# Peptides against a protein of PDB entry 3C66: the designs that were tried, part 142

Target 1, 189 residues: chain A of PDB entry 3C66
Amino acid sequence: KSWANLFEKNDFFFRYKFYLEITAYTRGSDEQHLKWSGLVESKVRLLVMKLEVLAGIKIAHPFTKPFESSYCCPTEDDYEMIQDKYGSHKTETALNALKLVTDENKEEESIKDAPKAYLSTMYIGLDFNIENKKEKVDIHIPCTEFVNLCRSFNEDYGDHKVFNLALRFVKGYDLPDEVFDENEKRPSK

## One batch from the design tools (peptide; made by RFdiffusion4, then SolubleMPNN)

Design b2_p26_2_s3 (from b2_p26_2, 10 letters changed)
Fold by OpenDDE base, seed 2:
Structure b2_p26_2_s3 (fold): chain B 189 residues (1-189), chain A 26 residues (1-26)
Amino acid sequence: as target 1 above (189 residues)
Amino acid sequence: SSQLTLTEISKKKIKEAGIINAEDFD
């Protein structure tokens, strides 16, 4: 099955037990986020290539569509909370304390001019070739290289108050609700 | 290089600079 055919199938988030979530965060303008997230997204293929060559990784397949969301983010503490809670089903309910920006509410006066945090999330499905449970796969190296690559691209991206990048290793049953359609049941443990 | 087991990886958020926030290491 061609790599391309895997990305078009609605079963991507059911196919793997493990996922790497790559989230670009921006507390700033939509334009800032577009540039930052676009850069991050453009580099995901390089991360995939680095993951694929690791002996313990059998498959690293990116989901090609980013997931985008934005929240009213009045404070830095709110921004830290978003970064802490986002990307896991166990913790994402904490985000309900913030106002999600939607197409329906974005023109409301209280939302339109409010400080916002923008999120763009890419997913990589992972299958491991661990014959022995003692075999350790270290994905930190390629992940760190990826973060450094993104952050070093422009000096402005060094401002952690505005731009952040997080990689989260997540089990399929703990994927955020956003990756599933309304009619889909999340994977069980 | 601290080799992480799958179990260790599954509980860790990879933040910038290789700082893995160990979520709930139970």
Scores: peptide ipSAE 0.029, ipTM 0.665, DockQ to the pose 0.098; fails the geometry check
Fold by OpenDDE base, seed 4:
Structure b2_p26_2_s3 (fold): chain B 189 residues (1-189), chain A 26 residues (1-26)
Amino acid sequence: as target 1 above (189 residues)
Amino acid sequence: SSQLTLTEISKKKIKEAGIINAEDFD
């Protein structure tokens, strides 16, 4: 049974208590972001494989489609703020201080030629083997290896002013609003 | 039944070549 058939979009973000968010950030051109995010996305399967072999992880299921967003990002401080606040419902409201680029506004003069931060986010649903009496599951090693793999692919990706990669562990009730449809109720605590 | 302590994982953001930023999700 192909992984693709198991994940109707609507149920994926309700199926797991825990998620790993993988976000590729680019402050640069759309072309730069396409290359960077495409690389990161291509390596997510390797991360899943490394997570699945951990004794404390019962299931690691990737969502197959990235979530795409972009913001007007005039300063490096704005770029740091995006990277700090994005990926959690608790903190994402801080991003309202920045102009979200939409299909409706992308041709506006103030937006079209403005510096932008591009975001592509992949999600992995996680289920843990609580019964295995493991007090702690350490995902740091596979996540670090993943980051290093992505960064080492091209020397250009070593420029942290342009290219960034973040992995965030989140609870289902703290997922960003982007993963839910307007009519969907956010999971409760 | 040993409860899986996920607290440390839930507070970890991995950014930039394995730098873990402890985020207080509490």
Scores: peptide ipSAE 0.027, ipTM 0.680, DockQ to the pose 0.074; fails the geometry check
Fold by OpenDDE base, seed 5:
Structure b2_p26_2_s3 (fold): chain B 189 residues (1-189), chain A 26 residues (1-26)
Amino acid sequence: as target 1 above (189 residues)
Amino acid sequence: SSQLTLTEISKKKIKEAGIINAEDFD
């Protein structure tokens, strides 16, 4: 890994004022999640290409690695809560009510056999051409096309009880804690 | 402060597409 690649990764979450988060959710097996998240991840480049051609977007830069997490998810309400609260520093504290699955606890009987929600999150850093205060950038069009592309790939992915896909537009100061190292200071407003 | 205005789609379309804007968190 060149020092440049390491440096680019270390500064990625400080370089941009705005980020697009793409999260694939699966309430089911690890195998189901691997297939679903792998599909979503494989299509991110197409979304980037569609974002880059928008007149109001100067840069759309994907982070190359997904962030992976999983929670014990005993109910559908818990699964909805995860999807609502995940991806923002302001709201992520609500996830503390759920048991995070870790390498240290995954073999515990109460966790091993429990229903789980799996999360894979990709990040895109965004820089905008804000010349005129009147310029509207509609990122919802390419984002909707992306969601439809992923959902239409297999009929099984139409089951919202198992498979979900969310895109979240966030400011750098509101990124989840997972993107920062313990010694890194969160960007200020 | 350069205000970026994102075009809003209907709340129904946002929910259907799983798109959440930063303004929804403020």
Scores: peptide ipSAE 0.028, ipTM 0.643, DockQ to the pose 0.072
Fold by OpenDDE base, seed 3:
Structure b2_p26_2_s3 (fold): chain B 189 residues (1-189), chain A 26 residues (1-26)
Amino acid sequence: as target 1 above (189 residues)
Amino acid sequence: SSQLTLTEISKKKIKEAGIINAEDFD
């Protein structure tokens, strides 16, 4: 890993106070996830463009690389739990109840044939033009339009048992551990 | 237009259309 790539990554997750997390979830095959996540990732630029034109948003800057993870996901309840708990440092510890799939364990018999949930997460750093704490920015519209755009691309993506898409607004100090290196200190409040 | 304060936005998961209840933003 070039020193330049490490430096650019570390700066991004400290540069902004606020982030929009875009996570594509798939409970199915790796192939299904590759298609779904690839579609979502391809549309992130359109979301950025829609965010940038909002009066309350000064900057919407996408991080170019997705974060990938997968869990053994034997039940629908586990899949709902993943979707609820993922994307926040405060809640991500609940995911420790599930088996994280790694390169080291993926060939284990109990993991290889197990149902899996795949996650691909994109990040957008946000800077706001908020002079007064009473100013409101409605990002719901562009986010909803983005979800609808992704879901409408293929009829199969309407199956919420398999394919899901979540957007989370997160403060820098509450970003998931995955965005930081092992020796990197999490941003303070 | 459900205008969310920055504080309200920061605490709320923008779930997929249909999962985000407008109530999750209030």
Scores: peptide ipSAE 0.026, ipTM 0.657, DockQ to the pose 0.086; fails the geometry check

Design b2_p26_2_s4 (from b2_p26_2, 7 letters changed)
Fold by OpenDDE base, seed 2:
Structure b2_p26_2_s4 (fold): chain B 189 residues (1-189), chain A 26 residues (1-26)
Amino acid sequence: as target 1 above (189 residues)
Amino acid sequence: SPFLTLTEISKKKIKEAGIIEASEFD
């Protein structure tokens, strides 16, 4: 199946057992995040290409739409919590402790002037081709190269207090709620 | 190890150049 066909289908998050979540985090300005997330997003295709050629990976297909959210993030601990809890259905409820910034509330004074953490997440659906349990897939190398590529692009991106990048492997049933429409049921285990 | 099984992959989060075990994953 072509990427083009996959990109337009609503069943992307039901098609694969495994997903790689690539999340760019920014605790700073929206402008900073735009640049950072834009860079990360622009490099995802390179990661996909590297994943596709791995012997243990049958398919690596990106979902082209980034998922974007932002939270009021008063402290560095909050920022760490976001990075820890985001991206999994099991843990994402912890984010309810933070104020989600929405179009409806973004103009409120308490939110408008608050420090924020911005999140942009890209997804790659993965299908593995492992003949036996003894076979292993080296995903560390391409992922590390990807992170290094993004981080090294600009010296400013080395500031972990502001810019962060995480790759999370999740099963379909543990995908965050954001990837499903209101009328969709998440995959079962 | 840079080589992961399917089970290990589903329980891993890569932050920066490291792989972190995620006990909160399945």
Scores: peptide ipSAE 0.038, ipTM 0.732, DockQ to the pose 0.100; fails the geometry check
Fold by OpenDDE base, seed 3:
Structure b2_p26_2_s4 (fold): chain B 189 residues (1-189), chain A 26 residues (1-26)
Amino acid sequence: as target 1 above (189 residues)
Amino acid sequence: SPFLTLTEISKKKIKEAGIIEASEFD
């Protein structure tokens, strides 16, 4: 890793109080995921543009590097669990019940041919123009439009058993471990 | 509701279009 890359990452995930996580899920082949996640990633800039024009949002900055992971996912319940628990430091430990696929273990017989769930996550740093916590921001319209845009691109993406898309609002101190280096301390509350 | 407070936004997950799920965020 270059010093420049490390600095850029550190600056991003410590800069904002809030982040929007956009995760594309695929329970299928790596080829299916490549197409699905690639599509989602290609549309993130459109979501950013829609968020930026909202009065309650001062800044929406995308982190362009996707975060990738995959798990052995033998059942639909496992797939639902992944979607429920992923994206928060508080809940991500539940994923330890599943086998994480790595370069070191991907060729093992028990993993190589096992059903897998693939995850690709994009992050948007958010700065809100809100003084009072009771002030409201309408985020449903741009988020809904984004999801519909992605899912409508191909008829196959309507199959929720295979393809899913989630958006999660997360505070900086609750970001998943994946965004930090091993020796990097996460932001405090 | 299409409107969320800052507090609600920080604790919500949008899994599908128009669906907001509560999360265990502090």
Scores: peptide ipSAE 0.029, ipTM 0.677, DockQ to the pose 0.102; fails the geometry check
Fold by OpenDDE base, seed 1:
Structure b2_p26_2_s4 (fold): chain B 189 residues (1-189), chain A 26 residues (1-26)
Amino acid sequence: as target 1 above (189 residues)
Amino acid sequence: SPFLTLTEISKKKIKEAGIIEASEFD
């Protein structure tokens, strides 16, 4: 039950009913993504701190490992599609229309020099104090502050054609497949 | 609204400051 234990992959994505996904998107070079995602990741702890002080939130625990992927992304429409479809089990199958870059295929001529979209996603498990679902929680303020903090860090990050940041509130049963091992069953409703 | 019920929150995606998009969450 310690923080160290919560950082273990084996049960983190089964422990909470609700998760906040933080995804940094980069359509550009890997160097650009490393800087952008690194910045975002470095600020997640600040978001956690802000979430923890909210009366309606009992626990906000980050998973320490980022989930990383990249796709061939030849058009702006593809980039928008990625941002729209990624982060939910219900919609992530749409990403199959794009070529996932892997260690096995990254050296192929059609992939090596292709425009790419890079994704790095951090997860925060959330436990709420609210017993009644009709109760309200304010998450906009800390989330907005987080986005503004990341976007304002460097002028380059204002270019939405290259850099994007999304926060998605997700139920455990709708988490992307990436968070589960091959032999794990996703949580039920 | 900065205050959302759990149901509303579960159906929202925040891409940028103050921008909330509807999601397909139950």
Scores: peptide ipSAE 0.026, ipTM 0.649, DockQ to the pose 0.096
Fold by OpenDDE base, seed 4:
Structure b2_p26_2_s4 (fold): chain B 189 residues (1-189), chain A 26 residues (1-26)
Amino acid sequence: as target 1 above (189 residues)
Amino acid sequence: SPFLTLTEISKKKIKEAGIIEASEFD
């Protein structure tokens, strides 16, 4: 079995009960975001390795494709709202209050030069060892190490006003709409 | 199914780092 087959979208977002979302946020230039998100994406493999060695984790499977989006983000409060609401189907509707940047509207006067928040999201599917319901898994340790690794790479990445990195533990039925095709039905609880 | 465990040290660090924890693991 080749890794290539495992990284196809296919049923990836239906295959696991749990997912870890890794989102790199940038409120700044697209160039800043490319550097920041590129760094984060390059370190995801290390996080996977740290997750895989945990006894309670059977599989930590990264989806190789990043999901990209950007919003007009006039204020810091908007930026915080994005970070709070993004990554969950339950809460993502709050993002409708912001203007999503698209290829169709990116050249509009009100959007072209507006402050923007850029988002790049990576997903890791998680399968746990369920033989023992009493088993406890602390994934926060490797996650924290991952964040520290990314943040410490460049001093500039310590500026939370510009660069942010959030990890969200999400159930399959609560994945954002972006991971599904229009003809796909969201997983049930 | 296993429970998601969070140490006090990790919890503090994660919160500061912007990591969001799910309310339910099962």
Scores: peptide ipSAE 0.027, ipTM 0.680, DockQ to the pose 0.097

Design b2_p26_3_s1 (from b2_p26_3, 12 letters changed)
Fold by OpenDDE base, seed 2:
Structure b2_p26_3_s1 (fold): chain B 189 residues (1-189), chain A 26 residues (1-26)
Amino acid sequence: as target 1 above (189 residues)
Amino acid sequence: FSGKPPITKKQLERMKKEFTNIIPEE
């Protein structure tokens, strides 16, 4: 099946047991986030290519559309909390302590002028080529190179107070709720 | 100005821990 057919959301988050989540974080303006996330998104294909050539990786398929979210983020601690808790079903409930920005509430004065953290998350579905259950796969190098590539692209992206980039290895049953439609049942372990 | 490393030590260590020696069947 061509990569093009994987772009239909229909079964992507059910197809793989493992996912690599790539989240670009911005605590700043929407414009800053657009530039940052756009850069990160533009480089995801390079990461995929680097993953695909690893002997332990059978398949690395990107989901082509980012998931976008934003939170009121009044403090740096809140921003750290977002980065710590986001990207896992087990921990994402902690984000309920923050105000999610929605189309319905974005014009509220308390939200409109509030500092925001913007999140853009890309997903890569992973199939491993493990013949032996004891075989270990190392994806540290390509992941680190990817982060370095993105963050080194512009000096501004080195400001961790504003721009962050996190990769997370997530099992399909622990994917964030955002990847599933309301009518979709979360994958079972 | 020693440019801040693109990746923090903390992030690097987290990534090492998470992405090194992945056992998919666990």
Scores: peptide ipSAE 0.428, ipTM 0.842, DockQ to the pose 0.501
Fold by OpenDDE base, seed 3:
Structure b2_p26_3_s1 (fold): chain B 189 residues (1-189), chain A 26 residues (1-26)
Amino acid sequence: as target 1 above (189 residues)
Amino acid sequence: FSGKPPITKKQLERMKKEFTNIIPEE
């Protein structure tokens, strides 16, 4: 049965209690971001494979499409803030202090030539094989290996001023608003 | 090799904290 049919977009962010969020950040050109995010996206399957073999992981299911966003990012501090605040509903409101680049505003002179931070975010739904509610799972190793793999692929990706990669463990009720349609209710705790 | 590690110490510590000893039911 084709994996493709299971990816009805509508239920993915309701299907799992837990998600691994993978965000590629670029403070630079769109071209730089496309190359960086494309690399990261191409390696997500390797991370999935590494997660699936862990005894505590029952399912690691990647969402097939990245979420794309960009912000006006005039300073390095703004870029650090984006990386700190993005990726959870609890903290994403802090990004309202920055100008989100949209199709409607991208041609404005103040935005067109401004430094930008580009974000591409991939999600992996996680189901755990925990019989006892007290059992702990460690996914540190595969996550670290993944970041090392992506960052070491090209020497340019070692520049943390331009390229960043963050992984976040997110509960379904704390997913960013971007993953839900306007008419969808966020999962409850 | 730009002498910077692919993962910063700060990032590594954050990842260790976040991804070690996950309790899914909490």
Scores: peptide ipSAE 0.438, ipTM 0.848, DockQ to the pose 0.519
Fold by OpenDDE base, seed 4:
Structure b2_p26_3_s1 (fold): chain B 189 residues (1-189), chain A 26 residues (1-26)
Amino acid sequence: as target 1 above (189 residues)
Amino acid sequence: FSGKPPITKKQLERMKKEFTNIIPEE
């Protein structure tokens, strides 16, 4: 199946048991985030290529569109919390303690002038060449190389107070709610 | 290169833990 056929949102998050999430975080301006997330997005294809050649990986298919969200993020601790809790259904409920920025509320003075954390998340669906439940796959190397590549692209991206990049291995049943439409049922375990 | 590593030690250790020896449960 051509990559082009995978771009329909409807089935992508049901097609795989496993996903690699790539989230670019920015605590700063929207412009800073646009540049950072755009860079990360541009490098995802390189990560896919490195994953595809691993013996334990049968398929690594990127979802083409990023998921974007932003939160009011008044403190560094809030920013760390976002990075810790975002990316799984199990933990994302902790983000309810923060104010999600929406089109409806973005013009509120308390939100407009507040420090924000911006998130852009890319997904890679994974299928493994593991017939035997005992086989182990290691994707540490390509993932770390990817992070190093992105962060080393510009000196500014080395500032962990502003720019962050996290990868997360997630099971389909533990994907964030944002990937499903309101009428879609989350995959069961 | 400003002396900050592109990846923090904390992040590196988390990634090692998460991405090393993955056993895909069928």
Scores: peptide ipSAE 0.430, ipTM 0.844, DockQ to the pose 0.549
Fold by OpenDDE base, seed 1:
Structure b2_p26_3_s1 (fold): chain B 189 residues (1-189), chain A 26 residues (1-26)
Amino acid sequence: as target 1 above (189 residues)
Amino acid sequence: FSGKPPITKKQLERMKKEFTNIIPEE
């Protein structure tokens, strides 16, 4: 299948059983987030290359477009909650306790002046070489190297109160709702 | 200045737990 077919949203999130989610978090300004998320996004290709050479990985394909969201985030506890709950269908309902910033509400005075948490999420579809049912795959090394690469790029990105980066291994049936269109049915277990 | 490690101990342990010994059939 051509690379063009991998960029069709609907096909991509049904094609793989497993996904690696890469989320850049910023509790600060939109400018801070743009710089941080842009850096993370620019390094995703390096992570893909490192994953592809692992014997246990048959395919590692990035979805090239990030998913963007932002929440009103008045406290540090709210920011920790976002990082804990985001990225899984099982846990994302907890985010309903926070106000999602939308184009419709962003100009409201209560939202405009509120502290924000910004999120940019990239996805990598994974296919594994399952020769033997008992084979284990380790991806911790390339994932750790990726986080270190991003967070060490600038000293400011070491401030966990402002900037965070999380990777999550997610099954296709547990992908966040944001990856599916309203008319699409989530993959079943 | 011993710069703060880019990855916290907590995050490192989480990643180790999540990304080590992945069994795709489970």
Scores: peptide ipSAE 0.426, ipTM 0.842, DockQ to the pose 0.504

Design b2_p26_3_s2 (from b2_p26_3, 12 letters changed)
Fold by OpenDDE base, seed 2:
Structure b2_p26_3_s2 (fold): chain B 189 residues (1-189), chain A 26 residues (1-26)
Amino acid sequence: as target 1 above (189 residues)
Amino acid sequence: FSGKPPITEKQLKRMKEEFTNIIPEE
């Protein structure tokens, strides 16, 4: 099946047992986030290519559309909390302490003028080529290189107060709720 | 100006812990 057919959301988040989540964070303007996330997104294909050549990786398939979210983020601690808690079903409930920005509430004065953290998350579905259950796969190098590539592209992206980039290895049953439609049942372990 | 490393030591450590020696069947 061509990569193109994987872009239909229909089974992507059910197809793999493992996912690499790539989240670009911005605590700043929407314009800053657009530039940052756009850069990160543009480089995801390079990461995929680097993953695919690893002996332990059978398949690395990107989901082509980012998931977008934004939160009112009044403090740096809130921003750290977002980065810590986002990206897994187990921890994402902690984000309920923050105000999610929605199309319905974005014009509220309390939200409109509030500092925001913007999140764009890309997903890579992973299939491993493990013959023996004891075989370990190391994806540290390509992941680190990817982060370095993105953050080094512009000096501004080195400002961790504004721009962050996190990668997370997530099991399919622990994917964030955002990847599933309301009618979709979360994958079972 | 010693440019801040693009990746923090904390993040690098986390990434090493998370992405090194992945055992998919666990």
Scores: peptide ipSAE 0.448, ipTM 0.849, DockQ to the pose 0.500
Fold by OpenDDE base, seed 5:
Structure b2_p26_3_s2 (fold): chain B 189 residues (1-189), chain A 26 residues (1-26)
Amino acid sequence: as target 1 above (189 residues)
Amino acid sequence: FSGKPPITEKQLKRMKEEFTNIIPEE
């Protein structure tokens, strides 16, 4: 099956039990976010290649499209909260305390001129090569190298007040709601 | 380059805790 067939949204988020979630955060302009997220996205293939050569990884498949969202983010504490709560179904309800920016509300005066946090999220589906249920896999090194690579690309990306990058290991049943269509049922445990 | 490390100590610690010795259990 060609890589292209793996990118049909409908099967991707049901195909794997485990996902690596990669989120680029920007508290600044949309232009700053476009440059930052574009850089991160361009490096995901390198992370995949580094994961695939690990003995414990059978398959690492990237989803081709990022998920984009933005929130009104008036304070640094709000920005920290977004980074803490985003990326898990268990915790994402805390984001309801913030105003999600939509095409319908983006021109409202209270939203248009407000500070914003932008999020771009990429997913890698993982299948593990585990013969015994007790085998351990370590992906710390390639994940850390990936973060260092992205943040070291430009000096500006070292500013944690503006630019952030987080990786999360997520189970399929705990994926954010945004990855499923309204008519799709979340995977059960 | 006395630059701040690209990754914070807090983030590095979290990543080590999350990504070291993963047991893929259901």
Scores: peptide ipSAE 0.445, ipTM 0.849, DockQ to the pose 0.503
Fold by OpenDDE base, seed 4:
Structure b2_p26_3_s2 (fold): chain B 189 residues (1-189), chain A 26 residues (1-26)
Amino acid sequence: as target 1 above (189 residues)
Amino acid sequence: FSGKPPITEKQLKRMKEEFTNIIPEE
């Protein structure tokens, strides 16, 4: 099946048991986030290539479109909380304590002038070449190399107060709600 | 090169814990 057929949103998040989430975080301007997230997105293909050559990985397929969200983020602690809680269904409910920025509320004065955290999340569907339940896969090296590559691209991206990049290994049943349409049921365990 | 490592020690540790010895079927 051509890569092109994998990009229909509806089936992608049901096709794999495992996903690698790549989230670019920016606490700053929309312009800063656009540059940062665009860079990260441009490098995802390199990560995919490195994952595909690992003996334990049968398939690494990127989803083509990022998921974008933004939150009012008045403090550094809020920014750390976002980074800790985002990316799984189990933990994302903690983000309800923050104001999600929407097209409907973005013009509200309290939101317009507030510091924001911007998030862009890319997904890679993973299929493992493990016949025996006891076989272990290590993806630490390519993941760390990817983070280093992105953060080393520009000196500004070394500022962890503004720019962050996190990778998360997630099971299909624990994907964030944002990847499913309102009428879609989460994959069962 | 401002002396900040591209990846923090905290993040590096977390990534090692998460991405080393993954057992998909567990």
Scores: peptide ipSAE 0.443, ipTM 0.849, DockQ to the pose 0.510
Fold by OpenDDE base, seed 1:
Structure b2_p26_3_s2 (fold): chain B 189 residues (1-189), chain A 26 residues (1-26)
Amino acid sequence: as target 1 above (189 residues)
Amino acid sequence: FSGKPPITEKQLKRMKEEFTNIIPEE
């Protein structure tokens, strides 16, 4: 299949059983988030290259478009909750306790002036070389190196109160709702 | 000033637990 077919949203999120999610978080300004998320996005290709050379990984394909969201985030506890609950269908319902910022509500005075948490999420589809049912795959090294690379780029990105970066290994049936169109049925377990 | 490690010990532990010994069939 051509690279073009990998970038069709609907085919990509049904093609793999496993995904690596990369989420950049910012509790601050949109400008701060743009710089941070842009940096993270620029490094995803390096992570893909490191994953592809692992013997246990057959395929590592990035979805090239980030998913963007933002929430009203008045407290540090809310920011921790977002980081804990985001990125899995099983846990994302907890985010309903927070106000999602939309184009329709962003100009409301209560939202406009509220502290925000911004999220940018990149996805990598994974296919594993399963020769033996008992084979284990370790991806912790390239993932850790990636986080270190991003967070060490600027000293400001070391401030965990403002900037965070999380990677999550997710099964296709547990992907967040944001990756599916309203008319698409989530992959079954 | 020993700069704060880019990754917290908590995050490093979590990543090690999540990304080590992945069994795709489980």
Scores: peptide ipSAE 0.439, ipTM 0.847, DockQ to the pose 0.500

